# Peptides against a protein of PDB entry 4GMN: the designs that were tried, part 260

Target 1, 375 residues: chain A of PDB entry 4GMN
Amino acid sequence: RYANITLLALVTLASIGTDFQETLVKGNQGSRESPISAADEEWNGFDDADGDAMDVDQKSSSGEDQEEDYEEIDVKEDDEDDDDDSITSEMQADMERVVGADGTDDGDLEDLPTLRELIQTAVPQLIRLSNLPIDSDESLTIQSHALSALNNISWTISCLEFANGENANIHNAWYPTAKKIWRKTILPILEADSADLKLATQVTSLAWAVARVLHGETPTDGNPHRKFISLYHSSKQQAGGNSNSIEEPEDPFQGLGVKCIGVVGSLAHDPAPIEVNREVGVFLVTLLRQSNNVPPAEIVEALNQLFDIYGDEELACDKEVFWKDGFLKHLEEFLPKMRTLTKGIDKRTQPELRTRADEALLNLGRFVQYKKKHA

## One batch from the design tools (peptide; made by RFdiffusion4, then SolubleMPNN)

Design b2_p26_1_s3 (from b2_p26_1, 15 letters changed)
Fold by OpenDDE base, seed 4:
Structure b2_p26_1_s3 (fold): chain B 375 residues (1-375), chain A 26 residues (1-26)
Amino acid sequence: as target 1 above (375 residues)
Amino acid sequence: SEALAEIRESVAAYQRFLALLQIGAE
């Protein structure tokens, strides 16, 4: 009973997060941010495993017909109908307000009651549920759904612009919660070193969503960037051996490799420790050097991360990593390879991947020219 | 419409669940 209610609650939170994300993506069609295709995690319905009900022959002991007068407990139909319409209206109003806020709404989270309840009430429970001891398939299911709900909420919030003090109220409310998700959900799962690729993909998706807001302010305890780099390499080794189709996600950008790149790229932003930045930068540049064996979507993501990390010449990582480790040479040498790679993508079969690759190629040319002028 | 009704029912179920969690924490 409690499990089903918990699962239903987690489904709901995941759905609310998805609907909120879809509304933000539809509203934000004018902003340059890549549409985060919501992973249509098709809710694989409960496969009713027809567990053969063992016919336990319960011997019918003929106990006597005591006609106990079932007093009709008048279950007052409490008018539950009125509260349901209010919540949906508030959720819709919050979604419309967050989408319609042209950065001018200095509103408090008091004006965003649904988002407030998601951050303050739901997320702490989801963190708790994601940290339950795994002792059953039920606890695994609860963890998976809690991670899905946390992912959808975190991705939705990560689609908001926080630059220049935009959405500062939401950022300020989310920031401590995002750090809590990182420390209480992400790190413990990464430390457990599970061979479960599904769980690894879920936690990496969540880690990317969280790291897209926290960037270099993401807690560096335990060197999580190395864990995601290791996970990247491990995922490639497993895909190469067994011809069991790990269903490559239909969207090339939903792959575990892309997610690992997105996480470590985000972790490497200022004010990340220079050593973290270096290790990530070297990893990303190494992918470009090995591009013949790297999926195009991972190359696109690695390029975007490199542009974002090293786009500002005033940052310590520009001098101490980008110039010192000679990244410009690697980017320049990669430019003709990127042209070939991008031209090899069929616009008809992979229109999004081709568009993103054309953009990344254009940006690479601009970035190389920029860095050559500032050398 | 059905998905929205299912979401509504599920939000109500979540609120009931939160209320039950508050009662079960006492």
Scores: peptide ipSAE 0.017, ipTM 0.583, DockQ to the pose 0.019
Fold by OpenDDE base, seed 3:
Structure b2_p26_1_s3 (fold): chain B 375 residues (1-375), chain A 26 residues (1-26)
Amino acid sequence: as target 1 above (375 residues)
Amino acid sequence: SEALAEIRESVAAYQRFLALLQIGAE
C-alpha cells in the first residue's frame, strides 16, 4: 500500500516537472526562444563596435493568411461548480511570478511558496529516496522515479534566465539544493560504478540539468568530469558489441552521448579549475577530430559547449587552454568536415537535427573568424 | 491558453502529490 502511494507520488512529481518545463518553453515562445533553442541562438560573437553588420536580407515572404473559418463548436458550459479549489491562489500566483520577469533580488522565496515547498520539502525527500539501499525491485523502481522527478525539477529550473541577476531569488534558493543533489544523489550513483545503462542515463540527465545552473561552480570532488568522459567511452563500447539495441531515443539529442557532453561542457565553464577545463576542452576537440565515428547530435552539442566555454577572451581558460593547446587550428580544420556532415543530414527525415547543425556550422564560422581577429 | 491549462493540471497534480506525501508522513 505505502509503496503504491510513494510510486504514484513520484510519477506525479515527474509529470509536474515536465509540464512546468513545457509551460516555461511555451511561455517563453512569446518572448525569447526556448532554452532548448538556446543552442539555436546565433552566436553573434562579442560585439566589437566595428559595425560591419552584413545585411542578412530577411526577405519577409508574405505567406498568405488563409483564414480557415474554424466553426465555433458551441461547447455547452455545463456549470458543474465542482469547486476543485485544489489550485491554491498562491500556487497560481507563484507560477505567474516565475514566468514573469519581476524577480525580487532577495534569495527569499516567501513570495513563491509553492516553489519554496518544492525546493525545501519535496527535493530533500527525493534525494533521500534516490539514496535508499537497493534491496528489491521496488527500491530500484523508487530510485528510478525519484531520479526522474529530480531530473524534471532540475531541468525546469535550468530553463529560467539567471543572467544579469534575473531570478536571483530562485537561483539563490536552488543553488545549495543543486549542490546537495550533486553530492548526495549524483556522486554516490557515479561511484557505485553500476553497469546499468538506464540508471547511468537517468543520473547523467540529472547531472546535466544541475550543471546547467551550477556550471564551473559544480563540486569538483572525485573528478566528476572524468567519470562522465569514461561513461561516454563505455557507452560507445557497449553499443558496438551486444546487438541488444538499447533503442536509440527517437530524439538524437536525448542520447547518453549528448548528455555526457552537456554535463562535461557545463562543468568546464568559469570558474572551473583550469585542469578540469583543459581535460574537457581536449575531450570536446578530440570528438571533432574523430567526427567520422561520432553521431551528428553529439558534434552539435560539443560545438555549442566549445563556443560557450571559450567565447570570452578575458577568461583564464582562453589564454591557458584555448590558445596554449592550439584549439583554433582544430576548429578551423573541422569547418569543411562540419559542412559535409550538415549537408549529409536529410531535412525531411531529421529537420531539427539539420536546423541545429546548420546553426552550429554558422556559429563555427563566426567563432573561428572572431578568434582569428583576436589572435 | 493551453499552456495555462497544462500549468493548472500540473499544479493540481503537485497538490495531489503533496497530499499523498502528507498521508505517507502520518
Scores: peptide ipSAE 0.017, ipTM 0.560, DockQ to the pose 0.028; fails the geometry check
Fold by OpenDDE base, seed 5:
Structure b2_p26_1_s3 (fold): chain B 375 residues (1-375), chain A 26 residues (1-26)
Amino acid sequence: as target 1 above (375 residues)
Amino acid sequence: SEALAEIRESVAAYQRFLALLQIGAE
């Protein structure tokens, strides 16, 4: 009885976190492209005032590709109005305020009562439930649902803009809670060294969501970047043995490998210790060198992480890691391989992967040119 | 025993949270 009520409450909290995410995505689609595509903003570099935009005259050769008459399969949208009444009017009002809120400087969530209760009341209890002794299948189920709810909440908050003091009230309320999730939920599960790939995927997803807000301010206790790099390699060794049993998620960007790259990339941002940055940078560059054996989605994520980490020349990691360890040469040598990889992705079967690979290829060209100019 | 007490506290916290969400929906 109590376990069923706890499970229902956890499922409801996970739903709430999803509904918040969907509302933020919809609200952002009205003003900015999707929060996933907000990371796909063309890396324009820092605007050096001498905008000699090389007009690469891409002569669009108008190939007369034949209008193959795709029969409109009139898939009757059975509007099953599953009025999933899960979105409360207060939750919607909080999301509309978050999407519309010019960052109020005060760390007070008085104007965001649902988000306040989510952070202050629900998350501390989810952290406790994620740390329960695993003594039964029921306790394992509770942990899994608590991790799912924490993931959805953390991911939703990580889709907010915090640059330039935007959403500072939410950031200030979330930041200590995010550190608590990291220290109390993520680290203990990573230290338990469970062979459970489902649990590893859940904790890695949560770690990515948390690290997308904390970046280089993520607690470095126990060198978590090395644990995620080890998990990446272990996941590849297991996939190579049992090619039949892990249904790779239909979405190539939901793979454990991509999530591991996203975590370690986020951990390597300034003000991360230079040695942490170096170990991550070497890992990412090594993926590019081994690209023939790496899924395209992991290459795209590894490139985006490299651009974000090393895009600013004023950061200590640019001089002490990027230039010192000769990363530019590896990026230049990878450019023709990336062109081949991107062209090998079928636009019809994998449209998103192709789009993100085309963008990452474009950004790689720009990044290499930028770094050559600033050498 | 301690885990069961923590589950009960968590359920009560979530019930309070859900009740707040429902009051904001009215």
Scores: peptide ipSAE 0.018, ipTM 0.549, DockQ to the pose 0.018
Fold by OpenDDE base, seed 2:
Structure b2_p26_1_s3 (fold): chain B 375 residues (1-375), chain A 26 residues (1-26)
Amino acid sequence: as target 1 above (375 residues)
Amino acid sequence: SEALAEIRESVAAYQRFLALLQIGAE
């Protein structure tokens, strides 16, 4: 009885969180930027102001655009005014506060009661439920739904901008909770060394969402980056042997391989230990060297992670890893391969993958030029 | 009973948070 109600509540939380990912994806589909593409802001290397504008004289060829008269099919949307008044005025006030909060450094969510309750009340219960002893199919189901809810909440929060002290109150409230998710949910599951690829995918997705906020401040205890690298390799070995179709998600960016790359990339950011950064950087560069056998989406993610990790020359990882381990040469040697890879993606069948690959190719060119100038 | 009330309140809080984020994306 209690288990069924807990299960229903978890299914509801997980559903709400799925609806949220879908809503973030749909809300961001109105704006051309997928929530995953908010990290795909063109890596504007430091604008050294002395860039001579090469006047590329684009001769305007006057193509006669034939005005094809598209008959406006007046689809009468029947306005079923389902006034789902579910948007409370308190909610709207909380959003105006998230957008309008000048950086009052007080990490107090006094002004965000809903988010406060989510972080302080919901998440601790979900962590507890994700840590239940697995002794039944019911406990497995509870764990799976708790992980899904934690994933969706964590992804939601990871889509907020925290750069330049933006949303500092939310960041400060989330940060200790994110560390708790990592230590109490993610690490124990990774340590159990389960052959369950579904569970591995769920925990890896959650780990990525958490690591997107914590970055190099993610707890390095037990070398979790090595576990995710191992999981990456193990997932590739299993996919090659058993035609048990783990239904490759229709979205190539939702694959376990991409998620593993996203986690380890995020873990390698400053202030990560240089050895963690090195092991991750070598892993990512090795994927580029092996690109003929790597899915294009994983290459895109690996590139973006490399740009984010090594974009700042003031960081210790630039000198101690990027330059010392000769990563520039590998990136430069990969540039023509990336051009070929990107051109090989059909814009009609895989438009998103093609767009993100075109962006990653542009960024790779810029990054290589930047690093050559600063050599 | 309390943990279930807390979960229901947390669900309702989460639903509210989601609807907030929908408005901020429009």
Scores: peptide ipSAE 0.018, ipTM 0.568, DockQ to the pose 0.024

Design b2_p26_1_s4 (from b2_p26_1, 15 letters changed)
Fold by OpenDDE base, seed 1:
Structure b2_p26_1_s4 (fold): chain B 375 residues (1-375), chain A 26 residues (1-26)
Amino acid sequence: as target 1 above (375 residues)
Amino acid sequence: DEALKEIKENVRRYQRFLALQQIGSS
């Protein structure tokens, strides 16, 4: 009984995260409709040109109107409006404010009551539920749903812009909570050394979402980047041995390998310790060198992480890692391999993966040229 | 640099795409 109520509450909290995704997607589509400036269509006047009325003779052929009485089968579309009305009008209003606020609305979290309650009240409970002693299948189910809810919330918040001081109120509220998720949920699960690849995938997805906001300010205690690198290698060894392939998720970007790369890339950003940055940078560059045995989606993620980490020449990691460890040479040597890899992706069967690979290839060419100019 | 601006914008677009795909993935 209590387990079912807790499960229902966790499913509802997970749905809130998915509904926020839909609202973020809709809000981002609306912002791309730049109002086409209604160009003043100058109403060029009715020029009354007197064009001759040609008398086309209407021949009268009496076609017999067979009234085929189509019985309108009143298919009651039971609109099962599965109004999964899980988005309260209050949640929608909060999301519209977060998405529609150009960076001028210094709206305090007081103006975002649903987001405030989500961060301050719901997330601390989810952290507690994710860290329950695993003593039953019910406790495992509760942990999984708590991780799913935390994942959806954390990814949703990671869609917000923070880089130029945008949404600083949300960032300031989320930042201490994100550190709590890391220390109380992610680290304990990573330290438990569970052979459960499902749990490892869930915690890695959550870790990626959290690390995308915290970046190099993610707690480095216990060298979590090495745990995710080890998890990456362990996942590849298991896939190679038993033909019980855990069905690679139909989406190539949902793979544990992509998630591991995303986490460690995010952890390597400034102000991460240079040693952490170096270990991650060497890992990413090593994936490019071994690209013949690496899924295309992992290569796309590794490239985007490298562009983001080393895209600033003022950062200590540019001089102390990128230039010192000769990463430019490895990126340049990878260009022809990336062209071959990208061309090998079928646009008909994997259109999104192909698009992302074409973009990453374009960026790789630009990035190599940029770095050569700034050498 | 204009090239760096375009690189960063493409990375940001990719990261936004990934974030939207990762919601509900667990």
Scores: peptide ipSAE 0.572, ipTM 0.949, DockQ to the pose 0.811
Fold by OpenDDE base, seed 5:
Structure b2_p26_1_s4 (fold): chain B 375 residues (1-375), chain A 26 residues (1-26)
Amino acid sequence: as target 1 above (375 residues)
Amino acid sequence: DEALKEIKENVRRYQRFLALQQIGSS
């Protein structure tokens, strides 16, 4: 009885995170209506030469169009108005205020009461539930749902801009809680070294969401970057052996490999220790060098992390790691491989992955040129 | 640098896309 009520409350807290997603998507769509003027600069393709068009006479075999009369299964849209009453009008008003919040410097969430209760009351309970002794399938289920709720909340908060002092009130409220999630939920699960790849994926997703806000201020206790690098390598070894591999998620960006890269990239940002930055930077550059056996989504994530980590020449990591360890050469040598990789992604079957790879390829060219100019 | 501004904006767009894909993924 109490467990079912707790489970229902966890599911409801997870749903609030999905509803924040819709509000953030709508808010981001409003910003997309800035007309990117189609500067159709016709990049004149280079005239590659005279290869003999062997006229293979494709005989048009007129296969008879059997009009298989697909009976329209009149799927009655049972308008089950699932009154997903999960979002209170107060939560919706908080979401609208958070998406529209011009940064008020008031470090108090007085104007965001639902977000305040989520951070101050709900998240501490989710942390407690994620730390229950695992002694039953029920305790595993509670842990999984607590991790899912923490994941959704943490990812939602990570969609807010904080870099320019924007949303400083939310940042200041979230920051100590994010560190608590890291120390009380993420680290204990990583130290338990369970063979459960599902749990490892959940905790890695949560770790990425938390590390996207904390960056290099993420607690370095126990060298968590090395644990996620180890998890990355271990996940690749397991996928090669068992035919009962975890169904690769249909979304290539939901893979454990992508999540591991995202975590370690986020951990390597300033003010991370230079040695942490170096170990992560070398890991990321090594993925590019070994790209023939690396999923395209992991390459896209590794590139975006490299652009973000090393996109500031005033940071100590630019001089002490990027230039000192010769990363520019590796990025330049990777350009032709990235072009081949991107062209190999089918636009019809993987349109998002192709779009993200095309963007990452454009950025790689620009980044190499930028770094050459600032050498 | 305008090129760096475009790189950072594209990275931020990608990071926002990823965050939206990771909500509800667990």
Scores: peptide ipSAE 0.570, ipTM 0.948, DockQ to the pose 0.795
Fold by OpenDDE base, seed 2:
Structure b2_p26_1_s4 (fold): chain B 375 residues (1-375), chain A 26 residues (1-26)
Amino acid sequence: as target 1 above (375 residues)
Amino acid sequence: DEALKEIKENVRRYQRFLALQQIGSS
């Protein structure tokens, strides 16, 4: 009974994160529908005239079309949808306030009651549930669902812009909670060194979402970047040795390798210690050098992380790591390999991966040119 | 630099795509 109520509450908290994200996306798409002026340029159709009339009379063969009467199975839509609309409406109103609020600097979540309750009431309970002693399959299920809910919430919040002081109220409310997720949920699971790749994938996804907001301000206790680099290597060794196909997720961007790269990249941002940045930067550049044995999605993630980490020349890591360790040469040497890799991705079977690889290739060319100009 | 702005905008678009894909992934 309590487990089912907890499970239902965790599923509902996970859905709240998804609906909030959809509303965030819709609100941000509505601003980009610049009216396509229907310039009805009447492209005058070419008058290709020639009218040859050939009459061919061919005969009447009366194939009996058996109209198979497909009985319309009247699937009664059970009207269970009514209660979900109310929560979605309050969340939609909160999101319309977030998107529509030009910066009223009131650092209070007073105008965002749903988000406030999510951060202040729900997340602390999810952290508690994720830290229960695992003594049963029920406790393992509760932990998994708590991690899923924390993942969805953390990723949703990570979609907000914070870099220019935007959403500062949300950032300020989330920041201590994100640090609590890191210290109470992520670190203990990583330190347990479980051979459970499912749990490792869940915690790494959550760690990535949290680290995308905290960046280099993520707690450095126990060198978590090295734990995720070790997890990356361990996951590759297990996938290569045991044909226990943990089904590689159908989505190439859901792979544990991509998630590990995303975490360590995020941890390497300013104000991360230069040695943390160097260890991560060397790891990422080493993936590019070894690209023949690296999945394309991991290369795309590693490139985007490198562009983001080293995209600012004012940062200490630009001089002390990027230039000092000769990363530009490695990026330039990787350009022809990236062109080959990108062309090798089939647009029919992996259209999204191909699109992201084409974008990353374009950025790699631009980034190399930019860095050469600023050398 | 205009090239850097284009790079950062492309990275942000990619990061937003990833975030959408990671929601509901677990």
Scores: peptide ipSAE 0.572, ipTM 0.949, DockQ to the pose 0.826
Fold by OpenDDE base, seed 4:
Structure b2_p26_1_s4 (fold): chain B 375 residues (1-375), chain A 26 residues (1-26)
Amino acid sequence: as target 1 above (375 residues)
Amino acid sequence: DEALKEIKENVRRYQRFLALQQIGSS
């Protein structure tokens, strides 16, 4: 009884995180109707080709209207109160405010009561549930659902722009909670070193969502970047031995390898310790050098992380890692390989992966040229 | 630099795509 109620509440909390995402996407689309200046592309009228009107004789076959008397089956709408876990009007109003709000410097969520209760009341309970002793299949199921709910919430918050002081109130409210998720949920699971690839995938997804907001301010205690690099290598060794058991996710970007790269890339951003940045940067560049055996989605993620980490020449990591460790040479040598890799992706079977690879290839060319100009 | 601005915008677009794909993935 209590477990079923707890499971239902966890499913609902996971759904709320998804519904918040949908509302954030819809609201951000409405505000980004900057008037696309109608560039008057004069559609040059296609010339009047004199196509002869062949008189195809309309033989009026009088199909007899069989009035099939559809008996109106009075389907009693059983009002199954489907507890449609739909976004409440308060949640919708909060998301509309988040999309429209100029970031107030105050970490106060007075105008965002539903988001405040989610961060301050719900997330602390999910953290507690994710740390229950695993002594039954029921406790394992509760942990999985708690991790799923934390994942959806954390990814949803990571869709907000926090650059230049935007959404500072939400950032300030989330920041201590994100650190608590890291220290109380992510680190204990990573320290348990379980052979459970499902649990490893869930915790790595959550770690990525959290690290995308905290960046280099993510707690460095116990060198978590090395644990995720180790997990990356271990997952590749297991996949090579048992070809049958890891159903590769249908979406290339759902793979554990992509998630590991995303976490470690996010951990390497300023103000991360320069040695953490170096270890991650060397890992990412090594993936590009070994690209013949690396899934295309992992290469796309590794490139985007490298562009984000080393896109600022004023940062200490540009001089002390990027230039010092010769990363530009490796990126330039990878350009022809990336062109071959991208062309090898079928646009019909993997259209999204191909689009993301084409964008990453374009950025790689620009990034190499930029770095050569600023050398 | 206009090239750097375009790189950063493409990275942000990709990062947004990933975030949307990771919701409901667990």
Scores: peptide ipSAE 0.569, ipTM 0.949, DockQ to the pose 0.819

